# Peptides against a protein of PDB entry 4GMN: the designs that were tried, part 57

Target 1, 375 residues: chain A of PDB entry 4GMN
Amino acid sequence: RYANITLLALVTLASIGTDFQETLVKGNQGSRESPISAADEEWNGFDDADGDAMDVDQKSSSGEDQEEDYEEIDVKEDDEDDDDDSITSEMQADMERVVGADGTDDGDLEDLPTLRELIQTAVPQLIRLSNLPIDSDESLTIQSHALSALNNISWTISCLEFANGENANIHNAWYPTAKKIWRKTILPILEADSADLKLATQVTSLAWAVARVLHGETPTDGNPHRKFISLYHSSKQQAGGNSNSIEEPEDPFQGLGVKCIGVVGSLAHDPAPIEVNREVGVFLVTLLRQSNNVPPAEIVEALNQLFDIYGDEELACDKEVFWKDGFLKHLEEFLPKMRTLTKGIDKRTQPELRTRADEALLNLGRFVQYKKKHA

## One batch from the design tools (peptide; aimed at target 1 F253)

Design b2_p22_1_s4 (made by RFdiffusion4, then SolubleMPNN; from b2_p22_1, 13 letters changed)
Fold by OpenDDE base, seed 1:
Structure b2_p22_1_s4 (fold): chain B 375 residues (1-375), chain A 22 residues (1-22)
Amino acid sequence: as target 1 above (375 residues)
Amino acid sequence: SEKEFLRLAYELRLKRINEKLS
C-alpha cells in the first residue's frame, strides 16, 4: 500500500517535470515562430491487466496454540541511520547557502515557486529513494521511478540556456543539487557494478542530463569519465555475444552507447582537467576511426560532442589536446566516411537519424574549415 | 519525453555551433 502511494507520487513528480519542460519550451518558442512538430507519441499508460482473482478456498484448519517462547534477540540498532540524516542535513545546508547568500538576488526562486519546490522539496526525496537498499522487486521499481523523475527534472533544467548569465537564479539554485544527484545517486549506482543494463541506462541518462549543466565542474572523484567509457565498451561486448535478445531501442538515439558518449563529452568541457579532456577526446576520435563498427547515432553524438568541446580556440584544451594530439587530421580523414555513412541512411525508414547525420556532416565540414583557418 | 529532451538539446547545440562558426 505505501509502495503504491510512493510509486504514484514518483510518477506524478515525473509528469510535473515533463509539464514544466513543455511550459519552458513554449515560453522560449513564444519569441521564435519555428513550429516544432510535436510528435504526440502517447505515453502508453499502464494497461490494467484484469488478473482473474482465483478464489482459493482457504480451509480453516484449527491448529493448536503452542506458545513458543521467542527469545527477544536484542538486535543492537547499529546507529548506521546517521548517514541518511547527514545527506538531508548537507542538502538542507547547501540549500540554505543558496537562499542565505545575502546580497545577490541570483539564487532566489521566489518568482518560480514550482521550480523551487521541485529542486528544494522533491529532488532531495528522490535522491533518498534512489539510494534505498535493493532487496526486492518493489525496491527496484521504486529506484527506477525515482531515477525516472530525477531524469525528467534534470533534463528539463538542462534545456535552459545558462550562457552569458541567462537564468542565473535557476543555475545557482540547481548547481548544488545537481552535484548532490551526481555524488549521492549517480556515483553509488556506478560503483555498485550492477549487471543490470536497464539500471545502467537509467543512471547514464540521468548522468547526461546532470553533466549537461555541470560540464567540466562535475565532480571528478573516482574518474567517472573512465567508468562511462568502460560501460560503453561493456555494453558493446554484451550486445555482440547475444545476437538475439537486446532489443535495440526503436530510437537509435536512446541507446546506452549514445548516452555514454553524451555523458563523457559533457564531462570533458572546460574547466575539466586536461587529462580528462584528453582521455575523452581520444575516445571520441577513436570511435570515428572505427566508424565501420559503430552505430550511426553514436557517430552523430560523438561528432557533436567534439564540436562542443573543441569549438572554442581560447580554451586550454584547444592547444593542449586538439592541436597537440592532431585531432584535425582525424576529422579531415573522417569527412569522406561521414558522407558515405550519411548517404547510407534511408530517409524513409530512419528520417530522424538521417536528418541528424546530415546536420552533423554539415557541421563537420564547417568545423574542419574553421579549424584550418585558425591553425 | 526523453526523445524531446534530446531534440531540444540538439537544437540548442546546433544554434551554439553555428554562432561560434559564423
Scores: peptide ipSAE 0.097, ipTM 0.767, DockQ to the pose 0.755
OpenDDE base, seeds 2, 3, 4, 5: peptide ipSAE 0.050, 0.081, 0.026, 0.092; ipTM 0.738, 0.753, 0.655, 0.760; seeds 2, 4 fail the geometry check

Design b2_p22_2_s1 (made by RFdiffusion4, then SolubleMPNN; its pose is not in this set)
Fold by OpenDDE base, seed 2:
Structure b2_p22_2_s1 (fold): chain B 375 residues (1-375), chain A 22 residues (1-22)
Amino acid sequence: as target 1 above (375 residues)
Amino acid sequence: SELLEEVRKQLLERQKELARKL
């Protein structure tokens, strides 16, 4: 009975977070952003001041009017207004309060009772369930569902803006819980060194979601960045040896390699120890140097992580790692390879991967120019 | 049960909101 209620609760929480990922993916497909591309905020490091618009003289070559008679396919907009108007007025009021909450209220989620209960009541139970001794297929199932629920909750919270003191109440409530997930769920699973790639993918996804909020304040105990780098390399070796292709997820950005990059990138942000930053930065730059053998999605993620880590010149990692280890040269040398890589992605079969690669290429050009001006 | 349903509901709403702001 308790196991079934717990399993149902876990399945429900996992379903909530799958529905959450799917609607973030759908909302983000509507906006062309991916739920991972909430990190694709415009490179704000470009002071717009030097608008030397190169007048590219658009010579209007008047190529001839081939009137290809596009048959108006009268797409009947069946406006199935599935007005799932399930937006209760109370939830709208809670949303308006989150926007209006003057950032002085301590981590008192008084205005967010469900998020409070999720963080304070549900997550501590999920952490306990993820730590059950694995002695049966039932315990493995419980762990998997607990990890899925934790992943989904953590991803949800990681999609909130916390910059400039935004959502500070949520951040303050989540932060100690996120550290607890890291220490009690993520680290023990990583230390168990299981050859289970499903479990490794689940824990790495959770670790990324947690690290997207904790950044360089993620607990460094046991050098978790090295464990994820090791997991990255191990995952590549296993894919090469056993023709049991772990079905690479249909989404190239959901691959274990991308998730490992996302985790270690997030772990390397300030105030991470400079040696952690260096080891991660060298790993990421090494992927770019070896790009011929690296999936395009991992290159996109590695670039975005490099931009986020080294975007601020005031950070100690800029001087002590980026400039000292000569990363600019590697990024500049990678530009022509990135152009070739991006052009090689079929827009018809992989539209999202192509869009994100085009964006990462644009940002790489901007980043290299920025760093050259500030050299 | 009611708490999980309410958790589901609020997560789905905040999701719909975040998805509209992205």
Scores: peptide ipSAE 0.017, ipTM 0.482, DockQ to the pose 0.037
OpenDDE base, seeds 1, 3, 4, 5: peptide ipSAE 0.007, 0.011, 0.013, 0.000; ipTM 0.449, 0.433, 0.452, 0.428; seed 3 fails the geometry check

Design b2_p22_2_s3 (made by RFdiffusion4, then SolubleMPNN; its pose is not in this set)
Fold by OpenDDE base, seed 3:
Structure b2_p22_2_s3 (fold): chain B 375 residues (1-375), chain A 22 residues (1-22)
Amino acid sequence: as target 1 above (375 residues)
Amino acid sequence: SELLEEVRRQRLKRQQELARKL
């Protein structure tokens, strides 16, 4: 009984995290509908192309009316208790405020009571549950659900715009909690060196969501970038040996390799230590050099991380890493390989992966041209 | 650079599209 209630509460917190994300995305679309000025596209005239009347002879086959007596199956409406996964009116009101709020800089969430309770009350309990000693299948299940809830909440918050001081109140409230998730949940699980790839995937997903907000301000204690690089390599070795398909996630971008790249890329942003940036940059460039053995989704993510990390020439990492370690040459040499890789993706079977690869190829060409002009 | 701003705009657009699928 208590276990089922705890599991239900954890599932509900995970659902709330997802639904909150969907509503934030829908709300942010509604505000960006600038009125499409009805440009009077003059509907140029219907050219009269000649109607060749093909006489299709409708043979009226008089099929006999068999009155099949439809027994009215009295479908008892089982009142399926619609588990009202409905966003509460209070959560909906908080989401509408997040989309519309010119952020106050105080880190106070007085106007966002549901988000405040989520960050201040729920997340600290989820951190505690994720750190319980694993002594039973029940404790493992609780940890997995607590990690799922933390993941969904952290991803949702990471989808908010924080540039230019937008949502500063939410950023300031989340920032200490994100550091707490990193230090108390992510690092201990990552240090336990478990062979459990499911747990590793969950903690890496959470780490990416947290690192997308903290960037180079993510705690560097114990060199976590090296642990995620090691996890990337170990996951590739394990997948190569046993043809027992760990079901690769149906979405190529949900793979552990992509998640590891996303984490380490986010960790390498300014103000990360130059040596952390260098180790990550060398890792990412090495993936491009070894691209024949790397999934296309990981190449797309690695390119995107390189563009985000080295897109600013004023940053110390541009001079001390990008130019000093000769990354431009490796990106130029990769352009023809990326064209071949992108063309090899079937648009019919993998439309998203193809679209993301076409975009990454376009951006790689632009990025190389940019860096050549600023050399 | 206009080229870099175009990379940034395309990246931002895609981040918003990815946020819809999680």
Scores: peptide ipSAE 0.184, ipTM 0.819, DockQ to the pose 0.409
OpenDDE base, seeds 1, 2, 4, 5: peptide ipSAE 0.037, 0.169, 0.187, 0.149; ipTM 0.693, 0.806, 0.813, 0.788; seed 4 fails the geometry check

Design b2_p22_2_s4 (made by RFdiffusion4, then SolubleMPNN; its pose is not in this set)
Fold by OpenDDE base, seed 1:
Structure b2_p22_2_s4 (fold): chain B 375 residues (1-375), chain A 22 residues (1-22)
Amino acid sequence: as target 1 above (375 residues)
Amino acid sequence: SELLEQVQKQNLERQRELARKL
C-alpha cells in the first residue's frame, strides 16, 4: 500500500514537472505583454463525503497474567563503530541550507510558488528516494520513479533561456539544487557501476538535463566526462556482442549513445578545464572519423555539441584545443561523409532524423566556412 | 494500476516532446 502511494506521488510529481513548462512559457510571454490578471484558479479540495462509521464490536477477552521471568541477558554492546553510510550530519545540514532562507540573493521565486515548492520541497525528497539502498524490486522501482521525476523537472528547467540574464531568478534558485542532484544522485549511481542499462539510461538523461544548465560549471570531481565516455563505449560493446537486440529506442534521439554525447558535450563548455574540453572534443571528433559505425542520431548530436563548444573564438578552448588539435581538418574531411549520411536517411520512415541531419549538415558547412575565415 | 500506466505513458510521450523541442 505505502509503495503504491509513493509511486503515485512520484508519477504525479513527474507529471507536474512536465506540465509546469506550459506555465513558465506563458509567464515569460506575459511579461512582454500588459499584466493580464492571473485568475486565481484556487484548486478547491475534494468535498468530504460522509463515510459511514462501521461499528466494530470490541470483544473483551480477559487473558490471565503469566509473569514469565525474563532473564536480563546483559548483551555487552560492543561499540563497533559501524560507519553508518547514513546521510552524514553535513549532508543533512546541506539539505537544510537548500531549504533555509539564508539571506543570500537566492533567486526570489515569490512570483513562482509552484516552482519554489518543486525546487525546495519536492527535489530534496526525490534526491533522498534516488539514494535509497537497492535491496528489493520495490526499492529499484522507487528509485526509477524518483529519477523520472527529477528528469522531468530538470528537463523543464533546462528548456528555459538563461542567456543574457534571462530568467536569472529561476537560474539562481535552480543552480545549487542542480549541483546537489549531480553530487547526490548522478555521481553515486554512476560510481555503483551497475550493469542495468535502464538505470544507466535514466541517470544519463537526468545528467544531460542538469548539465544543460550547469555546463562547464558542473562539478568535475571524479572526472564524470570519462565515466560517460566509458558508458558510451560499454553500451556499444554490449549491443555488438549479445544478439539480444537491445531494443534501440523507437526514437533515435532517445538512445543512450545520444544522451552520453549530450552530457559530455555540455560538460565541455566554458569554463570547463581545458583537459576536460580536450578529452570530450577528441571523443566527438573521433565519432565523426568513425561515422561508418556510428548511428546517424549520434553524429547529429556530436556535431551540434561541437558547434556549441567551439562556436566562440574568444574562449580558451578555441586556441588551446580546436586549433591546436587540428579539429577544422577533421570537420572539413567529414563534410562529404555527412552529405552521404544525410542523403541515406529515408524521409518517409525517419522524417525527424532526416530534418535534424539536414540542419546539422547545413550548420557544418557554415561552421567550417566561419572557422576558415577566422584562421 | 490502469491510471498509473496511463500517467506513465503520458509522461513518456511528454519526455519525448520535451527532447524534440531542443
Scores: peptide ipSAE 0.024, ipTM 0.694, DockQ to the pose 0.035
OpenDDE base, seeds 2, 3, 4, 5: peptide ipSAE 0.023, 0.023, 0.024, 0.008; ipTM 0.686, 0.687, 0.693, 0.483; seed 2 fails the geometry check

Design b2_p22_3 (made by RFdiffusion4)
Pose (drawn by RFdiffusion4):
Structure b2_p22_3 (pose): chain A 285 residues (1-30, 108-237, 251-375), chain P 22 residues (1-22)
Amino acid sequence: RYANITLLALVTLASIGTDFQETLVKGNQGDLEDLPTLRELIQTAVPQLIRLSNLPIDSDESLTIQSHALSALNNISWTISCLEFANGENANIHNAWYPTAKKIWRKTILPILEADSADLKLATQVTSLAWAVARVLHGETPTDGNPHRKFISLYHSSKQDPFQGLGVKCIGVVGSLAHDPAPIEVNREVGVFLVTLLRQSNNVPPAEIVEALNQLFDIYGDEELACDKEVFWKDGFLKHLEEFLPKMRTLTKGIDKRTQPELRTRADEALLNLGRFVQYKKKHA
Amino acid sequence: SKPAKPKRPKPVEFDEDTEVSF
């Protein structure tokens, strides 16, 4: 039963996690009662995956169960984070998911992050899931073991398809949990790291530049948020952004539109947004 | 214009085992 009973169940739950994304797209061309697949995924499939993700690991075989359990959690969390939840959008699905997303973080991502050592493959798996969960949580994400510090250290140390880089994942997840209403100091650290990435953009992969610019625009674009005054202005983030604008233009033109297109067009949007961003705040004390 | 959305994570395969610290 081993090869069939356990591994097959996980790989299939993960595929179900992947393919539900197509239901969302196709459904648009035409209390989760209307979405039983999603309802069952959250209420039934996910609790067992959190359990499996937790348990040792005493043996290599259970090392694979954990990995597959993390793969399914990842696919589901990613697909769900592909929904618009800003404003009042998709509120029914948001309430069904948010507490579970908190559990995945506390019971799965955090204990694994507690024991630093040793794997890169596994370190990559947890960061991918944590990025997916934090895209929904948005600074409501738990601040316990000061996880942003660990993901920040993971970025620099793992320095030794452009958008699949682990470094991109570290930028995204730390950037997502630093949105309001996060602890203002957690925001200061994450913001400082994201800006330092630009000041020292001399050697940062272009995709990691685009993600850092998107995360910053996503965080400090609202003057009513305490962190816009408490960090963005208090630490003068504006100067580095104005200084980075010329540096950003050359690196963008340094990207072969023909090999490969997506990064180029994505980076064009970031410089465009970077210019518009330097203006809006320039207009605000 | 709004920023482009991020790409879906894919499993990353490695040629060799590598250790990383947090």

Design b2_p22_3_s1 (made by RFdiffusion4, then SolubleMPNN; from b2_p22_3, 16 letters changed)
Fold by OpenDDE base, seed 5:
Structure b2_p22_3_s1 (fold): chain B 375 residues (1-375), chain A 22 residues (1-22)
Amino acid sequence: as target 1 above (375 residues)
Amino acid sequence: SAMAPPKKPVDIELEKEVKITL
């Protein structure tokens, strides 16, 4: 009885976290009606300041315009108007405020009562529930649902813009709570050395969501980057045995390998210790060197993480790791392999993976050119 | 950098049984 009520409450909290994210994604799509066509802007690093447009003299090779007839895949929106009364009018109003408001710097969430209660009341209870002694299948189920709720809340918050002081009130309220999730939920589970790949996947997903906000300010206690690198390698050794689950084509980006890459990439950002950055950078570059045996989605994620970590030349990691360890050569040598990999992805069967691979290939070309100019 | 679209939260497989009890 109490277990079922607790599970229902945890499911409801995790649904709330999902519904908030979906509303945020829809709101951000509406504000992003300028498709930054990934085609036209020259990648000038992370500094928007001194746009010296290099005239790339594109010699007109008259390639015949094959009009690829874009079959408009009529995605039937199954308007299952499931009036899931789960989204309160208050939650909708809070999300509209988060998408539309200049954040106050005070960390006060007076104007965001639902988000305030999620951070201040719900999350501390979820942390407590995720740390229960596992002595029964009920306690394991409660832990899993508490991790799912923490994951969904943390992912939703990690989708907010925090650059330039945006949402600073939410950032300031979340930041100490995110560190508490890391220290009280994530680290203890990672240290328990559980052979449970489901639990490892849940905690790694949560760790990525938390690390997407904390970046290099994520607590370095116990070298968590090495634990996630070890988990990556261990997951590859186990996956070699179970090729026989015709599991539905899992989103290639939901795999434990991609989640491990996302965590360690996020942990390596400034102000991470240079040795942490180096170990992660070497891991990511090693994946590119081994690309023939690495899933395409993990290559895409590893590239994006490398761009985000080493895109700013003013950061200590650019000089002390990127240039010192010769990463540019490895990226340049990977360009022809990335072209082959990307072309090998069927647009019809894996459209998202193909789109993200095409983008990562484009960005790799731009990044290599940028780094050669700034050498 | 087009931020990789935020991963969907873990689809809580709401075991179809929980949808019937709301």
Scores: peptide ipSAE 0.022, ipTM 0.606, DockQ to the pose 0.125
OpenDDE base, seeds 1, 2, 3, 4: peptide ipSAE 0.021, 0.019, 0.021, 0.021; ipTM 0.615, 0.614, 0.611, 0.617

Design b2_p22_3_s2 (made by RFdiffusion4, then SolubleMPNN; from b2_p22_3, 13 letters changed)
Fold by OpenDDE base, seed 3:
Structure b2_p22_3_s2 (fold): chain B 375 residues (1-375), chain A 22 residues (1-22)
Amino acid sequence: as target 1 above (375 residues)
Amino acid sequence: MKMPAPKPPKELELDEPVKVTL
């Protein structure tokens, strides 16, 4: 009984985290649909160039008209309004406020009561549940569900803009909690060195969500970047040894490799120690050099992380790592490989991966050109 | 109950071209 109620509550918290994310994404898309005024670009007419008439003749034959009377099965679309009753009116109102809130500087979440209760009440309990001694299948299930709920909440919050002091109230409320998730949930699981790839994937997803907000201010205690780099390599060794294809996640961007790259990339941002930045930068550039054996989604993520880490020339990592370690040369040498890789992705079977690869290729060309001007 | 797989955020497409401040 108690286990089932706890699991239901954890599933509900995980759903709330996902539904909030979907609402934030929809709300942020709706605010960017300022109607681009259709400037009437006069369509200058297509000149009708001329007419060669090749004649090919072929002839036969008479196969019978079987009028198969397709009974029009009037599939009544029962509009089952799946009233996705998962989002309370209070949650929706909080989300509408988060999307519409001019950043008030006071770190008070009084105006965001649901988000406040998630951060202040739910997350501390989820951290506790993720740290239970694993002594039963029930405790393992509770940990997995607590990690999933923490993941979804952390991802949702990481989708908020915090640049330029936007959402400063949410950032200020989340920041100490994010550090607590890192120190109390993520680090202990990483230190347990479990061969459980599912648990590793869950904790790495959570670590990425947390690190996307904390960046280089993520606690460096115990060199977590090296643990995630080691996990990346270990995951590749396990996948290569078992001819049981762990079904690659249907989404290429859900892979443990992508998540490891996202974590270490996020950890390497300023104000990260230059040594941490260097180790991560060298890891990412090494993936590009070894790209023939690296999934395309991991290459896309590694490129994006390199752009974000080294985009600003005023940062110490630009002079001390990017230029000093000769990263520009590796990026230039990778451009033709990236063009080949991107063209090899079938846009019919993997449209998202193709779009993200086309974008990353475009950005790589721009980034190389930018860095060559600022050399 | 399948927990929804944690969708990564759709990275907000950084449709903001890196403002290379020229």
Scores: peptide ipSAE 0.030, ipTM 0.597, DockQ to the pose 0.064
OpenDDE base, seeds 1, 2, 4, 5: peptide ipSAE 0.010, 0.019, 0.025, 0.020; ipTM 0.479, 0.605, 0.597, 0.607

Design b2_p22_3_s3 (made by RFdiffusion4, then SolubleMPNN; from b2_p22_3, 14 letters changed)
Fold by OpenDDE base, seed 2:
Structure b2_p22_3_s3 (fold): chain B 375 residues (1-375), chain A 22 residues (1-22)
Amino acid sequence: as target 1 above (375 residues)
Amino acid sequence: MAMAPPKKPVPLELDKPVKVTL
């Protein structure tokens, strides 16, 4: 009875975390659809007048009407208006305030009551529940649901813009809580060295969401980047040995390999220790070198992490790792392989993977060109 | 003038939270 109430509360908190993210994404899309007023830059056309009219008179060929009667399959769009009435008017109002805050009204967390209660009241309980002794299938279920709720909340918060001092109130409230999730939930699970790939996937997803906000300020105790690199390699060895379908997630980006790359990439950002950055950078570049045996989604994520880590030439990791360890050569040598990989993705069956691969290819070309100019 | 680093397109989809169903 108490467990079922706890599980229902955990599912509800996980739902709230999802619905809050969906509302945030919709709000951010609506704010971006403000029409970029086409500034009519009058491109004064150059008047060069040479009008030589070559009159190529190519003849009409009449080819006949074949009426192929395509039966209109009336695909009833069942507009299942899944009015998921789960989004409270209060959550929507909180998200509208977060999205609509032009940076002059640093809305106090007092004005964000739902988000405040998630951070201050819910998350501390979820951390407690994720740390229960596992002595039963019931305690394991509670841990899994608590991790899912922490994941959803952490992902939602990681979708907020924190650059240039945006959402600084939320960042300041979340930052100590994120460190607490890392130290109290993530590290103990990673240290337990469980062969449970489901638990490993859940904790890695949570670790990525948390590390997307903490970056190189993520606690380095116990070298967590090495644990995630080891988990990456272990997951590949298990997938190769047991023909028992670990159902690869239908979404290529939800794979444990992608999540491991996302975590270690995020951990390697400034102000990460140069040796952490180097170990991660070498790992990521090694994936590109071994790309024939690496899923396309992992290559896309590895490229994205490399560009974010080494995009700024003013950072110590640019000189001490990127240039010193010769990463530019490996990225340049990978360009033709990335073109082949991207072209091999079917746009019809994997549209998202193809789009993200096309973007990563474009960015790889730009990044290589940028680094060559700044060599 | 340091050229700004190559701007990435904004990732369309951030890693989706796991929808937990009963």
Scores: peptide ipSAE 0.031, ipTM 0.642, DockQ to the pose 0.054
OpenDDE base, seeds 1, 3, 4, 5: peptide ipSAE 0.023, 0.024, 0.029, 0.030; ipTM 0.605, 0.613, 0.627, 0.640; seed 3 fails the geometry check

Design b2_p22_3_s4 (made by RFdiffusion4, then SolubleMPNN; from b2_p22_3, 16 letters changed)
Fold by OpenDDE base, seed 1:
Structure b2_p22_3_s4 (fold): chain B 375 residues (1-375), chain A 22 residues (1-22)
Amino acid sequence: as target 1 above (375 residues)
Amino acid sequence: MPMPAPAKPLPLELDKPVKVTL
C-alpha cells in the first residue's frame, strides 16, 4: 500500500518534470516565430483598362425545397478532464514568468510557486528516496522512479538560460540542491560499482542534467570524470560481447555513451581544475581520432563539448590544455572525416541525427578557422 | 501508470552560434 502511493507520487513528479520541459520547448519555439513583418512591397501592379459589359439575363428554374430535418445528435461529451489543465496552467504561467523575468539575484522564488515546490519540497524527498537501502525489488523500483523524477526536474532546470545573470533567482535556488543531488544521490551510486547498466544510464542522465548547471563547480570529490570515462569504456566492451543488445535507445542521443560524454564535458568547463579539463579534453579528442568505431551521436556530442569547453580564449584551459596539447591539429585533421560521417547519415531515416551532425560539422569548420586566426 | 519516458535532453539549440566573435 505505501509503496504503491510512493510510486504513484514519483510517477506524478516525473510527469510534472516532463510537462514543464515540453512547455519550455513550446515557449522557445513561439519566440522564434516572431512574424517576419511582411515588408509592404508596394506592388503598384497592372493598369489595364477595358470594358465590355455582357448582360446575360437567364431566368428561371424552380427546384423544390426538400427540408431534410437532420436531427442534431447532441453528443454531450462529458468534460470530466478539467482537473489536468490546472497544473498545466500554473506550470505555463511559471514558464512565461521565467522567460520574461529580469531575474533577481536573491534566490527568491515567490513568483514561481510550482518551480519553488519542485526544488524546495519535492527534490529533497526524491534525494531521500534515491538513498534508501536496496534490500528488495520494491526498493529498487522506488530508487529507479526517484532517479527518473530527479532526472526530469534536473533536465528542465538545465534548459533555462543562466548565462550573463539570466534567471539568477532560479540558479541560486537550484545550485545548493544540485550539489546535494550530486553528493547524496549521484556519487554514492557511482561508488557502489554496480554492473546494472540501466541504473548506470539513469544516474548518468541525472549527472549530465546536474553538471549542465554546475559545470566546473561540480564537486570533484572522488574524481567523478574518471568514473564516467571508465563507464564509457566499460559500456563499449559490454555492447561488443553480448548480442543481447540493451535495446539501443530509438533516439541515438539517449545512449549511455552520449550521456557519459555530456557529463564529462560539462565537468571540464571553467573553473574545473586544469588536470580534470586535460583528462576530459584528451578523452574527447581521442574519440574523434577513433571515430571509425564511434557512433555518430557520440561524435556530435564530443564536438559540442569541445566547442563549449575551449570556445573562450581568456580561460586558463585554452593556453594550458588546448594549445599546449595541440588540439587544433586533431580538430583540423578530423574535418574531412566529419564530412564523410555526416554525409553517411540518411536524412530520411535519421533526420535529427543528420541535422545535428550538419550543425556540428559547420561549427567545427568555424571553430578551426577561429582558433587559426587567434593562434 | 507507466513511468513517463525520461525527459530527453532538449536538443541543445546549437543555433546559439558559438560566439565566434569574429
Scores: peptide ipSAE 0.026, ipTM 0.634, DockQ to the pose 0.072
OpenDDE base, seeds 2, 3, 4, 5: peptide ipSAE 0.021, 0.030, 0.024, 0.022; ipTM 0.635, 0.628, 0.612, 0.629; seed 3 fails the geometry check

